# Peptides against a protein of PDB entry 4HTP: the designs that were tried, part 70

Target 1, 231 residues: chain A of PDB entry 4HTP
Amino acid sequence: SQTVASHVPFADLCSTLERIQKSKGRAEKIRHFREFLDSWRKFHDALHKNHKDVTDSFYPAMRLILPQLERERMAYGIKETMLAKLYIELLNLPRDGKDALKLLNYRTPTGTHGDAGDFAMIAYFVLKPRCLQKGSLTIQQVNDLLDSIASNNSAKRKDLIKKSLLQLITQSSALEQKWLIRMIIKDLKLGVSQQTIFSVFHNDAAELHNVTTDLEKVCRQLHDPSVGLSD

## One batch from the design tools (peptide; aimed at target 1 F36 L47)

Design b2_p30_8 (made by RFdiffusion4)
Pose (drawn by RFdiffusion4):
Structure b2_p30_8 (pose): chain A 221 residues (1-106, 117-231), chain P 30 residues (1-30)
Amino acid sequence: SQTVASHVPFADLCSTLERIQKSKGRAEKIRHFREFLDSWRKFHDALHKNHKDVTDSFYPAMRLILPQLERERMAYGIKETMLAKLYIELLNLPRDGKDALKLLNYGDFAMIAYFVLKPRCLQKGSLTIQQVNDLLDSIASNNSAKRKDLIKKSLLQLITQSSALEQKWLIRMIIKDLKLGVSQQTIFSVFHNDAAELHNVTTDLEKVCRQLHDPSVGLSD
Amino acid sequence: SEEHEEEVEETYTEWQEAMEEAEEEAEEEE
């Protein structure tokens, strides 16, 4: 019943992605990712120490790290133009104001929102990766159910409980373009030697994370 | 049960300390 994702602050995933994007070289980008992945695996063993048929895996984090491969969640129905309106309303931004104009006259949108949010209010987030995933699930379902009001509410929960950095990375997760500077092939190869292969056949990110959870146990076994 | 809860908390603390060290090292390199 328990998940690694319920114990990991979304902020730690975001700070990892930030350092990855900020790194110039491939080796450094891989290092930052590998450290988070390795810690996730160590904590998985400690948490599920004496457990039976464990289905928990790196999937809750991997689906955010490779969001373009997201298949379980339907489309979010979220445009950058409506996030700008949501922030103007939420932050009580005067439309003639400098910050409102930056959002309206839209180095992607996530960065503009980052610069707007950085000097403001909340500096430390509170959400776990699991809670972020649960809320993204509600947003995708409410898009399918044609409930734009419930989408606004869920997105408001995600935004108001998160730091500027988490919001920058959450926006990128929703748009599905992280701009990390490291390829999907590279990310899969760091996770598991066989991961790129398993994903080619299955097109199933959760299956890959679960089946190839152990790096020393290959597809042949 | 208590020993297991302590093991899980220890592992978690060590990971959070590693996260803080990684942020500090990245700032020093700048």

Design b2_p30_8_s1 (made by RFdiffusion4, then SolubleMPNN; from b2_p30_8, 16 letters changed)
Fold by OpenDDE base, seed 3:
Structure b2_p30_8_s1 (fold): chain B 231 residues (1-231), chain A 30 residues (1-30)
Amino acid sequence: as target 1 above (231 residues)
Amino acid sequence: MEAHEKEVQEVLEEMRKALEKAKKEEEEKE
């Protein structure tokens, strides 16, 4: 069945996350998230206009926005050091070169951008001159590849993990890869709380999540912002 | 079927245009 996530570009989510991160005020951060969510709901209503009983929801996006709450997908087994080595290999960076050393020593301040300890930002600056400008992945395709990574990590299939990572990397812009890295590491650095994200999504979302710890149930049951838990 | 598919495509296109516009506005501020 067609899902909203199968139509929404991953770039659109990344652009929204970038705006949220760059915004200084809570109100502005909330606005950017709300605009994306409202657009998603409008698209859902159009896509499913003739189908009342759908299981489709905001879950495919929400699990990428709140990756620390992911319970369905197992651990990726991916750390910054693995990604650094992969990028050095993929980009054919000289091992003793400045960019390779930045990726490997991402925790050490190398001066210019104040991004010490943020591997995703270090990676972004290395990738920006070397990657495609526009990615081709949908949110569904990103989730499918992340599911593959987690499944293959559980199965100890390192070759298939590398294959899925290469598909993500080669089909993503530098900006999309910055956010993808943060999703994998489970630290988006948005500057908004989980409570704020839930409150914007639905008034009862935080309560339902506290009881169920099931992000998919939260997204499905509270898909309509006008329909509460007591209804 | 055609009318519904068209409506879906129009909504998708509006979303894409809005997101592309906002991406350009962010890139121009850098």
Scores: peptide ipSAE 0.120, ipTM 0.697, DockQ to the pose 0.763
OpenDDE base, seeds 1, 2, 4, 5: peptide ipSAE 0.096, 0.090, 0.104, 0.096; ipTM 0.691, 0.677, 0.698, 0.691

Design b2_p30_8_s2 (made by RFdiffusion4, then SolubleMPNN; from b2_p30_8, 16 letters changed)
Fold by OpenDDE base, seed 5:
Structure b2_p30_8_s2 (fold): chain B 231 residues (1-231), chain A 30 residues (1-30)
Amino acid sequence: as target 1 above (231 residues)
Amino acid sequence: MEEEQKEIEEVRKEMLEALKKAEEEEKEKE
């Protein structure tokens, strides 16, 4: 069956996350998230207009927005040092060059941007002049590749992990890769709390998550903002 | 089926237009 996530570009989510991060006020951050969510729900209604009892929900996006709550897929086994080495290889960066050293020593402040300790931002500036302007991946395809990485990590298949990472990297813009790195590391730095994200999604979302600890059940059961837990 | 596909395409178009407008409004503030 078709899902909303199979039609929504990963770029659309990344653009929304970038807007949320750049916004200074809580109200503006909430507005950008709400606009994306409302558009998703509207598209769901159109896509599933003639279909009853669909299991499709906001879960494919929510698990990328709240990656610290992921319980379905196992650990990726990916750290910043592994990504740094992969980028140096893929981009054919000189090992003793400025950009390679920035990626490897991301914790040391070497740049004017104050991005010390944020590997994703350092990677973004290295990637920006070298990557495609627009990615081609959907949210579903990103989740499928992340599932593949987690599965192959559990199976200790390093070559297959590298293959899936290369597919993610080569089909993504520098901005999309910045956010993808943050999703893998499980730190988005949005400046909004988990509680705020749940409260915007549905009034009962935080309560249901506290009881079930199942993000998919939360997204499916509370898909309609007008239908509460007691209904 | 054709009407359903047209509605999906219209909703997708509206989403893309809203995203473009929001990106333009942010570029004007920079």
Scores: peptide ipSAE 0.101, ipTM 0.656, DockQ to the pose 0.946
OpenDDE base, seeds 1, 2, 3, 4: peptide ipSAE 0.032, 0.032, 0.045, 0.061; ipTM 0.578, 0.596, 0.496, 0.620

Design b2_p30_8_s3 (made by RFdiffusion4, then SolubleMPNN; from b2_p30_8, 16 letters changed)
Fold by OpenDDE base, seed 2:
Structure b2_p30_8_s3 (fold): chain B 231 residues (1-231), chain A 30 residues (1-30)
Amino acid sequence: as target 1 above (231 residues)
Amino acid sequence: SKKEEEEIKKVLEEMREALKKAEEEEEEKE
């Protein structure tokens, strides 16, 4: 079935997240998220204009923005050390080289950027001169690949996990990979609380999530910001 | 319909333009 997520580039989400992260004020962070959300809703209305009772919602994006709340997808089994080794292999980085050491020792302050402990930022700077300027993946495709990783982790198919990771990496810009890493590690560092994200999405979103713990249900039931839980 | 496809394309283009404008505004502030 045709979904909004199948049309929205993953790059658009990443650009929004980057703007949110760079914004200092809460109001500005909220504005960037709201603009993305409003555009998504507008696209949904256009895409589904002649279709009633669609199950499509903001869920494909929301589960990437709030990866800590993911309950449908099983654990990835991926840590920073695994990603570091994968990047060293994929990029053919010298093992004793500066960039390989930065990735492996990401917790050690390397004096240049103050990004100690943020693996995604360290990876970004290593990837920036080596990766595509623009990715080709949609939000749906990213979710499909992440589903594959989780499924194969459950099945202990390490080779297939690597294959899906390579597909993500090779089809993503450095900026997209920065955010993808943060999604996998489940720490976006947006400087905005979960409650703020929910409040911008819908006034009743936090309450419904607290009761159901079902992010998809929250996104579907509260798709229209003007329709409350009691309606 | 062709009209729906055009509307969808227009919305996508508006999203891209808004994103581009926001990126340009950030680059001008640096």
Scores: peptide ipSAE 0.065, ipTM 0.631, DockQ to the pose 0.898
OpenDDE base, seeds 1, 3, 4, 5: peptide ipSAE 0.056, 0.037, 0.063, 0.007; ipTM 0.629, 0.594, 0.638, 0.302

Design b2_p30_8_s4 (made by RFdiffusion4, then SolubleMPNN; from b2_p30_8, 16 letters changed)
Fold by OpenDDE base, seed 4:
Structure b2_p30_8_s4 (fold): chain B 231 residues (1-231), chain A 30 residues (1-30)
Amino acid sequence: as target 1 above (231 residues)
Amino acid sequence: SAEHEKEIQEVLEEMRKAMKKAEEEEKKKE
């Protein structure tokens, strides 16, 4: 079935997240999120114009924006050290080289940028001169690959985990990989609260989530911002 | 229908343009 997520580039979500992160004020952060959400809803309405009772919703994006609320997908089993080793291998970085050491020792303040402890930012600077300028993945494809990683982690299939990670990495820009890493680690550092994200999405979203703890249900039931829980 | 597919593509293009414009505006503030 056609979904909005199958058409929206992952790059568009990452660009939105980048804008939110860079914005200093709450109002500006909210504006960037709202613009993305409104565009998504408009596309949903166009895509499903002649279809009734669709199950498609903002959930594919929301679960990447609020990865700490993920309940459907099991744990990835991926840590920064694993990603560091993978990047060193994939990029053929000298093990004793500056970039390899930055990735492995990401907690040590070795850089001028103050990015100590933020593996995703360290990875971004290593990847920027080496990766594609534009990625090719949709939000759906990213979620499918992340689902594969989680499933294979549960099944202890390390080789298949590596395969899916390589597919994500090789088809993503440095910026997309920065955000992908943060999604996997479940820390986006957006500077906005979960409550703020829910409040922008729908007035009743926080309440419904508090009761159900089901992010997909929240996105599906509250897809229309004009239709409340009591309706 | 061909009309529906056209509408979908137009909305996608508008979304992409809006995202690009917003990215360019943010780069100008830096």
Scores: peptide ipSAE 0.149, ipTM 0.742, DockQ to the pose 0.943
OpenDDE base, seeds 1, 2, 3, 5: peptide ipSAE 0.135, 0.121, 0.110, 0.144; ipTM 0.729, 0.716, 0.708, 0.734; seed 3 fails the geometry check

